# Designs tried in a protein design run: peptides against a protein of PDB entry 5A53. Part 153

Target 1, 230 residues: chain A of PDB entry 5A53
Amino acid sequence: LVENVKQALFIPGQSCNKNLHDIMVDLSALKKPDMKRFNRKNDIHPFEDMSPLEFFSEKNDCSLMVLMTSSKKRKNNMTFIRTFGYKIYDMIELMVADNFKLLSDFKKLTFTVGLKPMFTFQGAAFDTHPVYKQIKSLFLDFFRGESTDLQDVAGLQHVISMTIQGDFQDGEPLPNVLFRVYKLKSYKSDQGGKRLPRIELVEIGPRLDFKIGRIHTPSPDMVTEAHKKP

## One batch from the design tools (peptide; made by RFdiffusion4, then SolubleMPNN)

Design b2_p19_6_s3 (from b2_p19_6, 11 letters changed)
Fold by OpenDDE base, seed 1:
Structure b2_p19_6_s3 (fold): chain B 230 residues (1-230), chain A 19 residues (1-19)
Amino acid sequence: as target 1 above (230 residues)
Amino acid sequence: MVLISPELLEHILKQVEAL
């Protein structure tokens, strides 16, 4: 089974600022080599007209897209888009809080490009709440791609952690999702003849707190089509 | 090649949850 690694396209919107550009660069670095970035700003409003995104999906053969926009109402907004058959499957706005940290804010650790990350999801809502289920699905698709059963453990260098920031009840604003990236460091501890591999986690960035914005959910028909394994 | 056992992976993931 050739893992069809989903390709990502990062699109700076017309309102893309320096901070969003830097965030885009750092987040897209985690998706290398399976990413493209536009250097030019594009005037795209995905919740008004999805046609430009479908065109870009097809033209660039990318089933994942991230649109970078910023406004007073939606500051540091990353719209994550998935396509199926180059048609919009789903969309979600994730606004990066001002407390973000870039890769440059962390100790420069070299990582091998193209290694599959491990994932951890903290919060029961990732398994029960439709919005957080979509976020979980999105990030798994975005960084892990299709799961082959053979996780070459030797290729596990990164852990992506996603945490729901606090508890919430029905009708309350959805808590932020805390996005963290760690590098696994394996130390050969020669303690007492048992080579117990000591593993340490080192945060490498970026550090992003996502505020949830607008969502487009797939039609039931598209869900059925997307789950049809060929 | 550091082979991480499934148990070690689970331990690591638990450590991440505690961060």
Scores: peptide ipSAE 0.022, ipTM 0.624, DockQ to the pose 0.452
Fold by OpenDDE base, seed 5:
Structure b2_p19_6_s3 (fold): chain B 230 residues (1-230), chain A 19 residues (1-19)
Amino acid sequence: as target 1 above (230 residues)
Amino acid sequence: MVLISPELLEHILKQVEAL
């Protein structure tokens, strides 16, 4: 069963600034060709009224959305939204720290559009803590692309690394998630007459440190429905 | 279709974890 690739819609909010726009462009480039972007700002407040997002999900046939907003309390905020049947499934605010790097800050490498990334998750909380489980699920869902039964390894150009920044205890603020993107480079090392392929990881960007904000979790009924394999 | 060996994949993953 070829599951249809989930389409993403990137939405500039009313408070979207140049930095957020640039981040949006760079992050959305990793989702090509399965991505749409709005060019105009939209006044959307997803934690107050979700109806506009459900409308956009249906109208654009996108089950993934990213809203770009910024305020004093929630600077460089990327709200990631998933829908199921064009209804809100879950939402999470991920605020980009000021130390971000754009694709332009890295050495430009040739990039093939539409290749599936590999993922690495560093931190036990990605498998145990509800919030980090949601983040892991979200990013896997966002960038998974077409589920081909064939591990087309020829299509493995990128590694997306997500790291929880440090240890934390119950009741402590949730550590940031460090988002990094690497390209695999194969070098022919002529060491000792055997051409062993050396693989190197080269950071290509964007580099984003995500501070976790507000979360909307799905209802138990929606979880059950979304996990029903057709 | 270039198949990466499991060993190569593990090596790549270890390099990413070490970064």
Scores: peptide ipSAE 0.020, ipTM 0.598, DockQ to the pose 0.499
Fold by OpenDDE base, seed 3:
Structure b2_p19_6_s3 (fold): chain B 230 residues (1-230), chain A 19 residues (1-19)
Amino acid sequence: as target 1 above (230 residues)
Amino acid sequence: MVLISPELLEHILKQVEAL
């Protein structure tokens, strides 16, 4: 089965700064080889007019897009966009908190390009709350793609961890999502009997705390069409 | 879909919670 891996396009907005550019470079490195980056700033306002993003989706054959913008109200904003048939399916604003860490802040580890990550989601709301369900779906789709093929456990290199920062009640502000990336190290344990492999996780970056912003949800008709297996 | 054994998942989760 040819894995139809979704391609990602990273777009610097007009208000993109050095910090957002660095975050874009580091996050897109995890999507290699299935990513493109624009070098020029583009004046795009996706919650006002989605047409430019639909045009870029079609022109670049990318069903995933990330727009990098910053303002006083929406500092370090990464707008994640998915398309279906080059039409907007959903969008979510995820604002990166100032405590972010880049790949250069961690111990340099060699990794094989193209290995699929494992995922961990911490927080019951990832399975019950509509916004966190969308975030979970987005990140699974972004880094794993549609491939259901069992990968050999020997090919597991990266763990992407997403944690909801604390509990919340109805009507309270939605807690941040903590994004972490780890490299899995397996050691042969010489402990007698059942050789349980010793596994260590080493953080490799980037480290991002996401504040949730505006959301565009798909129409019921688009949900039905997107779930139709060809 | 990377099928992680429940035991491996629990081990990974414990390591993530300890970080």
Scores: peptide ipSAE 0.023, ipTM 0.614, DockQ to the pose 0.244; fails the geometry check
Fold by OpenDDE base, seed 2:
Structure b2_p19_6_s3 (fold): chain B 230 residues (1-230), chain A 19 residues (1-19)
Amino acid sequence: as target 1 above (230 residues)
Amino acid sequence: MVLISPELLEHILKQVEAL
């Protein structure tokens, strides 16, 4: 089953500021060509009323959405939303810390748009803790792109790295997730007639530290329906 | 610049194959 590439819609909220706009532009650039952006601010409060997001999902045929809002309590907040059948499946608030870096802060490297990224997840909780499992699932789903045959290593130019910032116990605040993007550089070293591939990672941005906010989890019925392969 | 170990590369590739 070649799953159609999921389209993402980036939505500036009413409280969207310049920093969030710049973050939105840079993060959405990694989702090209499978991305739409609204140019106008929309007054949407997804944890109060989900119906506007379901409407936008259907109208724009986008199963991924990102709402950009900022307040004193939830500064630089990116609400990631997934839909199934144009109904809300899950939501998570990820607040960007002030130490963020934009693509302009890194050396411009030529890259092909639309290539499937590789992923790395650091932290055992990505496989065991329900919130970090949702984050892992979300980012894999968000950036998976087209099913390229892995034989085109030439097409695997980007690595998305996600790291849980430190250990935590039950009942403690959830550590931030460190989001990093790298370009793979392969060098053919001629050492003594053996071509040993040397692989290096170069950070390309954006650099985002995500503080976890509010979460909406899918109903058991929606989980069952979403996992039914046609 | 971060050098990826062969083991890390294999781990990354396996994660991409699982998608």
Scores: peptide ipSAE 0.022, ipTM 0.603, DockQ to the pose 0.101

Design b2_p19_6_s4 (from b2_p19_6, 10 letters changed)
Fold by OpenDDE base, seed 2:
Structure b2_p19_6_s4 (fold): chain B 230 residues (1-230), chain A 19 residues (1-19)
Amino acid sequence: as target 1 above (230 residues)
Amino acid sequence: MVLASPELIQHIQEQVAAL
């Protein structure tokens, strides 16, 4: 089975600033080689008209898109879009908090491009709450692609950690999602015993705290079509 | 080839949660 790795398109919106551009560059570096970036700003408002995004999905053969916009109401906004058959499947606004760190803020470490990251999700709501289920599904789809059962740990260089920032009750504002990226170092224990390898995790960036914004959910018909295994 | 045993995955998750 040829892993049909989903391609991502990063789109600077009209309101894209230097900070968002830098965030876009750093986050998209984790998606290499399966990533395209537009160099020109595009005036796109996905919650008003989705047609330009469907056009870009088809024209660029990208089923993943990220639109970079910023306003007073939605500062440092990354709109994540998925398409199915070049039609909008789902969308979510994730606003980057001002405390973000870029790759340049961390120690430069060499990494192999194109290795699948391991994901860790901290918070029960990732398995129970519809919004956090969508976020989990989105990020797994975005960075991991098709689930191969055998995680080759020998190829595991990166861990992406996603944490829900605190507990919440029904009707409360949804807590932020803390996005962290670590390089995994595994050391063979010299003693030939069944001891788990010593592991070291080094944060490599970017560091992003996501505030949840607007969401578009797929129609029941599109869910049924997307889950039809060919 | 170190296959990700459930134990190794759990160990990584515990280390991430401790950060």
Scores: peptide ipSAE 0.189, ipTM 0.759, DockQ to the pose 0.566
Fold by OpenDDE base, seed 1:
Structure b2_p19_6_s4 (fold): chain B 230 residues (1-230), chain A 19 residues (1-19)
Amino acid sequence: as target 1 above (230 residues)
Amino acid sequence: MVLASPELIQHIQEQVAAL
């Protein structure tokens, strides 16, 4: 079953600035060709009223949305929204730290559009903690292209690394998630015994450190419906 | 066509963790 590639819609909020626009452009480049962007700012407050996002989801046939906003309390905020049946499934605020790097800050490497990235997750909390489980699920959904059962390594060009920044205890502020993108270079090992190719990873950007903000979790009923394979 | 063996995936993960 070719799972339909989820389409993403990037929405500049009213408070979207140049930095957020640049981040939006660079992050959305990794989602090409399965990405749309609005050119106009939209006054959307998803934690106050979700209805405009549900309307945009349906009108644009996009089950993924990213709202770009900035305030004193929530600087460089990327609200990631998923819909199911054009209804809000979940939302999470991920604020980009000021130390971000754009694609222009790295050595320009040619890349093929539409290649499926490999994901790596560093931190046990990605499998155990509900917030980090949601982040893992979100990013896998966001960048999973066509689910081909065959991971052709020869077609593997990008590695997306997500790392939880340090350990934390219950009741402590959640550590940032470090988002990194690498180009994978594989070399045939000429040494007659190494079964594994030599690999090199070159960071290509963007480099984003995500501070976790507000979260909307799906209802148990929506979880059940979303996991029903058609 | 080199299929990503579990071993290759693990090797990539180890290299990422070493960065």
Scores: peptide ipSAE 0.276, ipTM 0.815, DockQ to the pose 0.646
Fold by OpenDDE base, seed 3:
Structure b2_p19_6_s4 (fold): chain B 230 residues (1-230), chain A 19 residues (1-19)
Amino acid sequence: as target 1 above (230 residues)
Amino acid sequence: MVLASPELIQHIQEQVAAL
């Protein structure tokens, strides 16, 4: 079954600055061709009123949205939103740290558009902690592309790495998530057929360190409806 | 056709963790 590729909409908020615009352009390049961007700023406050985002989801047929805002309290904030039936399913604020790198900061490499990335997750909390489970689910949904039944590594070009920055205990602030993108080069081993291929990973960007902000979790009823296979 | 074997996935994960 070819699962329908989820479409993404990138929305500049009223407080969107040049840095956030550049980050938006670079991150959205990884979602081509399944991406739309607004050119105009929109005054949207999703944790106060979600109705404008539900309207945009329906009007643009996009089940993924990213709102770009910045304030003193929430600098370089990317709010990731998922919808189900054009209603808000979940939301998470991910604030980009000032040490970010753009695609222009890396060696320009040619890549084929539409290839499915491989994901790597570093940190046990991605499988145990509710917030990091949501982040893992979100990024898999966002970038998984077309489900080709072909587990063919020959089509594997990109590796997206997500790392939890250090250990934490209960009641401590949640560590940042380190987002990295690599181009995978695989070399055939010249020696007989039993050795793993030599691999080379080249960072291509963007490089983003995400600080976790506010979260909206789905209602139990919406979880049940979203998991009903048609 | 290089299939994404569990061993290849692990090898990639180890290389990413070493960066």
Scores: peptide ipSAE 0.212, ipTM 0.773, DockQ to the pose 0.551
Fold by OpenDDE base, seed 5:
Structure b2_p19_6_s4 (fold): chain B 230 residues (1-230), chain A 19 residues (1-19)
Amino acid sequence: as target 1 above (230 residues)
Amino acid sequence: MVLASPELIQHIQEQVAAL
């Protein structure tokens, strides 16, 4: 089975600033080689008109897009877009909190490009709450590609951790999602027996705390079509 | 292709949760 690895397009919006550019560069590095970046700013307002994004999806053969915008109301906003058949499937705004860390803020580690990360999700809402289920689905789709049941652990060098920041009740503001990236080091235990290997996790960045913004959910018809295996 | 045992996955998850 040739995994149809989804291609990502990173789009600087008109309001893209240096911080967002740096975040874009670092986050897109995790998607190499399956990533394109625009060098020019584009005036796109996806919640007002989706047509430019559908055009870019088709023109660039990218089913994943990230629009980088910043305003007073939506500072450091990363709009994640998925398309199906070059039509908008879903969108979510994830605003990066000011406490972000870039790859340059961490110890530079060499890693093999193109290895599939392991994902860890902390928080029951990732399985139950519609918004967090969408976030989980999005990030799995974005960085892992198609879910092969077989996690090759021998090649496992990266762990992407996503944590819901605290508990919440119905009607409360949705907690931030803490995005962390670790390098996994596994050491064989020389002690005889079924002992699990000693593991060491080293944060490598970027470190992003995502505030949840606006969401576009797919129509039931698009959900049905997107889940039809060809 | 070394498949993660469920135990290894759990161990990684526990270590991540402890950070």
Scores: peptide ipSAE 0.180, ipTM 0.755, DockQ to the pose 0.602

Design b2_p19_7_s1 (from b2_p19_7, 11 letters changed)
Fold by OpenDDE base, seed 1:
Structure b2_p19_7_s1 (fold): chain B 230 residues (1-230), chain A 19 residues (1-19)
Amino acid sequence: as target 1 above (230 residues)
Amino acid sequence: SDMIEAIQEQIAAALEQQK
């Protein structure tokens, strides 16, 4: 089953500013060609009314959406939305910290559009904590292109790294998630008769530190239906 | 594949060294 590549829709909210626009452009570049962007601002408040997002999901045939908003309380907020059957499955607010770096801040490297990234997750909570499990699932869904057999290492160009910033205990504020993108360079190495490729990583951006905001978790019924992949 | 696992390990090691 060729899992259909999930299409993403980037939506500038009414409070979208230049920084968020630039972040949107750079992050969406990693999702090309499976990405649409609205050119106009839309007044959407997903935690108050989800209906406009469901409408956009259906109209644009996008199961992934990102709403770009900014306020005093939620500066540089990227609300990531997933739909199933054009109904809201889950949502999460990820606020970009002010220390962000754009693609223009890195050495311009040519990359092939549409290559499947390799993912790395650093932090045990990505497998155990519900919020970080949702983040892991979301980003895998978001950037996981066609299930081409990763068997061809030659097709690996990008590494997306997600790191939980430090340890935390129950009841403490959730640490930020550090989002990093690297170009993978592979070299043939003759080390000891095992032709293991030598790799080098070059950061290409964007560099985003995500502060976790509000979440909407799927209903048990929606989870069951979403896992009933034929 | 063994090669992908080896690459993943090298990536992990490289990321640890960049911290």
Scores: peptide ipSAE 0.368, ipTM 0.866, DockQ to the pose 0.063
Fold by OpenDDE base, seed 2:
Formats: sequence, structure tokens, C-alpha cells
Structure b2_p19_7_s1 (fold): chain B 230 residues (1-230), chain A 19 residues (1-19)
Amino acid sequence: as target 1 above (230 residues)
Amino acid sequence: SDMIEAIQEQIAAALEQQK
């Protein structure tokens, strides 16, 4: 089954500011060509009423949505939403820390649009902790793109790195997730031995440190339905 | 593929050096 590439919709909320707009533009550039952006602000509060998001999911045929809002309590907040059958599957608030860097802060490099990124996850909690498992699943769904044969090293242009910032124990606040994007350069080693390519990583941006906010988890019924689709 | 695994290991090592 060729998994259809999930389309993303970026939505400026009513409280969207210039910084969030710039972050939205840069992050959505990594999702090209499989993204749409609204130019108008929309007054949406997803944890109060999810109905407007379900409507937008259906109307735009997008199973991924990102709502950009900012408040005193939730500064630079990106609410990531996934839908299944145009119904809300899950949601997570990821607040961008003030130390963010835009694409303009990095050296401009040529890139091919639509290449599948490679993912790296640093931190055991990505495989064990429910919240970090959801984040891992979300970002894989968001950026995985078309099922290209992973065997084509030539198709590996970008590395998306996600790191849990430090260790934590039960009952402690969840550490931030460090989001980094690198261009992968592969060099043929001329040394006649094991022809393992040398790699070079160049950070290309954006650089985002995500503070975890509110979460909506899917109902057991929706999980069962989502897993039944091959 | 052994080659993909080798690339993944090199990426992991490169990311550790940037911390």
C-alpha cells in the first residue's frame, strides 16, 4: 500500500504574532509540497472546541494541522493536530522557546524539495514514555513524506534530529524536545578498504526547542480503527 | 542495509560531538 502522503494545514490563530508567523513559514517549508497555509487569522481554541479543526481537516483534505497561537501562559505555541477520517485523533501543544533560529540565521544551502528526511531520536523516553512516543509518532507522520525506498542513500538529503533535553523521573516536569535540521553530505571515501561513505552534517534550520504543553490522546476505539487500516 | 546502518551510526556520532 503506497501510504498517501499526509497533507499539512498551517493555521494562524487570532494571537499569532510575527515571530510565530516566521516560524510557521520556515517549518512549513520543510513540508513542501505537501502543505497549505492560511493567510487569515482564525479564532480557534482546540482544547475548548475541536469542531472548527475537524471542519478544516475535511474541507482542505488535511490529516495534519498546526495552529499558531501565543499567550502569557503559552508563548509561541504550536498545537499539532492529527485527524483520522476528519475526526480529531490526537493533539499536542509544543511551545517554541525564545532562543529559536530561523532559516535566515543559517547558511543558505541548495536543497531538493520533497526528499524524505532521515530521523534521529535521542532519549530512551521516545520509546517508553507515552508523551514522547506520541511526539515521535507525530513527527514521523508529519515529515516522513512519500515511501521512497530507504535503500537509496541518494534520497537522504535531510536529517531531522529530536533530542530530549536531559533526564527526568516520574512526577517531574517533562524536559524540552530539541528540534534540529541538518543537511546530509555523503562523500565517497577513496580509501580502497571498507567503502563506507563519510558523512558531514550541516545545520540548516529552523532550530526549535519545544516545551511540552497540553495533550489530547485518542480514544481506544480510534486507535483500533487507525491500526486496522493497512 | 549495512550501509544505512553505518550512516546512522556516523550521524549519531556527529550529533554527539555537536552537543
Scores: peptide ipSAE 0.357, ipTM 0.861, DockQ to the pose 0.062
Fold by OpenDDE base, seed 3:
Structure b2_p19_7_s1 (fold): chain B 230 residues (1-230), chain A 19 residues (1-19)
Amino acid sequence: as target 1 above (230 residues)
Amino acid sequence: SDMIEAIQEQIAAALEQQK
């Protein structure tokens, strides 16, 4: 079953600034061709009223949305939204730290559009903690692209790395998630035994450190419906 | 595949060295 590639919609909120716009452009470039962007600001407050996002999901046939907003309390905020049947499934606020780097800050490398990225997750909490499990699920769902047989190493061009910034205990603030994108270079090893390829990683951007904000978790009923394979 | 696993291990090692 070729899982249909999920379409993404990027929405500038009313408080969207130049920095968020630039981040939106660069991050959305990784989702091409399965991405739409609005050019106009929209006054949307998803944690107060979700109905406008459900309307946009249905109207644009997009099951992924990213809302770009900024305030004193939630600076450079990217709200990631997933829908199921055009209803809100889950939401998470990820605030971009001021140390971000754009694609223009890195060496321009030619890449083929549509190649499936490899993912790497650093931190045990991605498999144990509910919030980091949601983040892992979200980013896999967002950038996985077409289900190409990963068996062909020749189709691997990009690595998306997500790292939890440090250890934490129960009751402590959740550490940031470090988002990095690399070009993967593979070299044939001439060393005589098991020909393990040598790899080189070249950072291509964007570089984003995400502070975790508010979360909307799906109801048990929606989880059950979303996992029903048609 | 064994090759994908080997690549994943090398990626992990490369990322640890960049810290």
Scores: peptide ipSAE 0.371, ipTM 0.866, DockQ to the pose 0.061
Fold by OpenDDE base, seed 5:
Structure b2_p19_7_s1 (fold): chain B 230 residues (1-230), chain A 19 residues (1-19)
Amino acid sequence: as target 1 above (230 residues)
Amino acid sequence: SDMIEAIQEQIAAALEQQK
């Protein structure tokens, strides 16, 4: 089953600033060609009223949305939204720390648009903690391109690395998620008669440290419906 | 595939070295 590639819509909020715009441009470049961007600011408050996002999801046929907002309390905030049947499935606020790096801060490398990224997740909480499980699920959904058989190593150009910044205990603030993007270089190496490829990773950006904000979780019914494979 | 697994292991190792 060729799962249809999920389309993403990037929405500048009313409080979108230059830094967020630049981050939006760079992050959305990884989602090409399956990405739309609004050029106009929209006054959307997703945790107060979700209706505008559902409307945009349906009108643009996008099951992924990112709202770019900034405030004193939630600086450089990227609200990631997923819809199912054009209804809100889940939402998460990910605030970009000030130490971010743009694509322009890295060596320009040629890349092919539409190649599937490989994902790496560092931290046990990505498999056990509900918030980090949601983040893992979200980013997999967001940047998974066309269901090409991962068997073609030639189709691997990017590595998206997500790392939980340190250990945490119950009741402690959730550590940041370190988002890193690498270009994968593969070299033929003759190691012991098995041609195992040697790899090199080159960071290409953007570099984003995400602070976790507010979360909306799906209803149990929506979870069941969304997991019903046709 | 064995190759993808090998690549994944090498990626993991490379990322650990960058920490």
Scores: peptide ipSAE 0.366, ipTM 0.865, DockQ to the pose 0.062

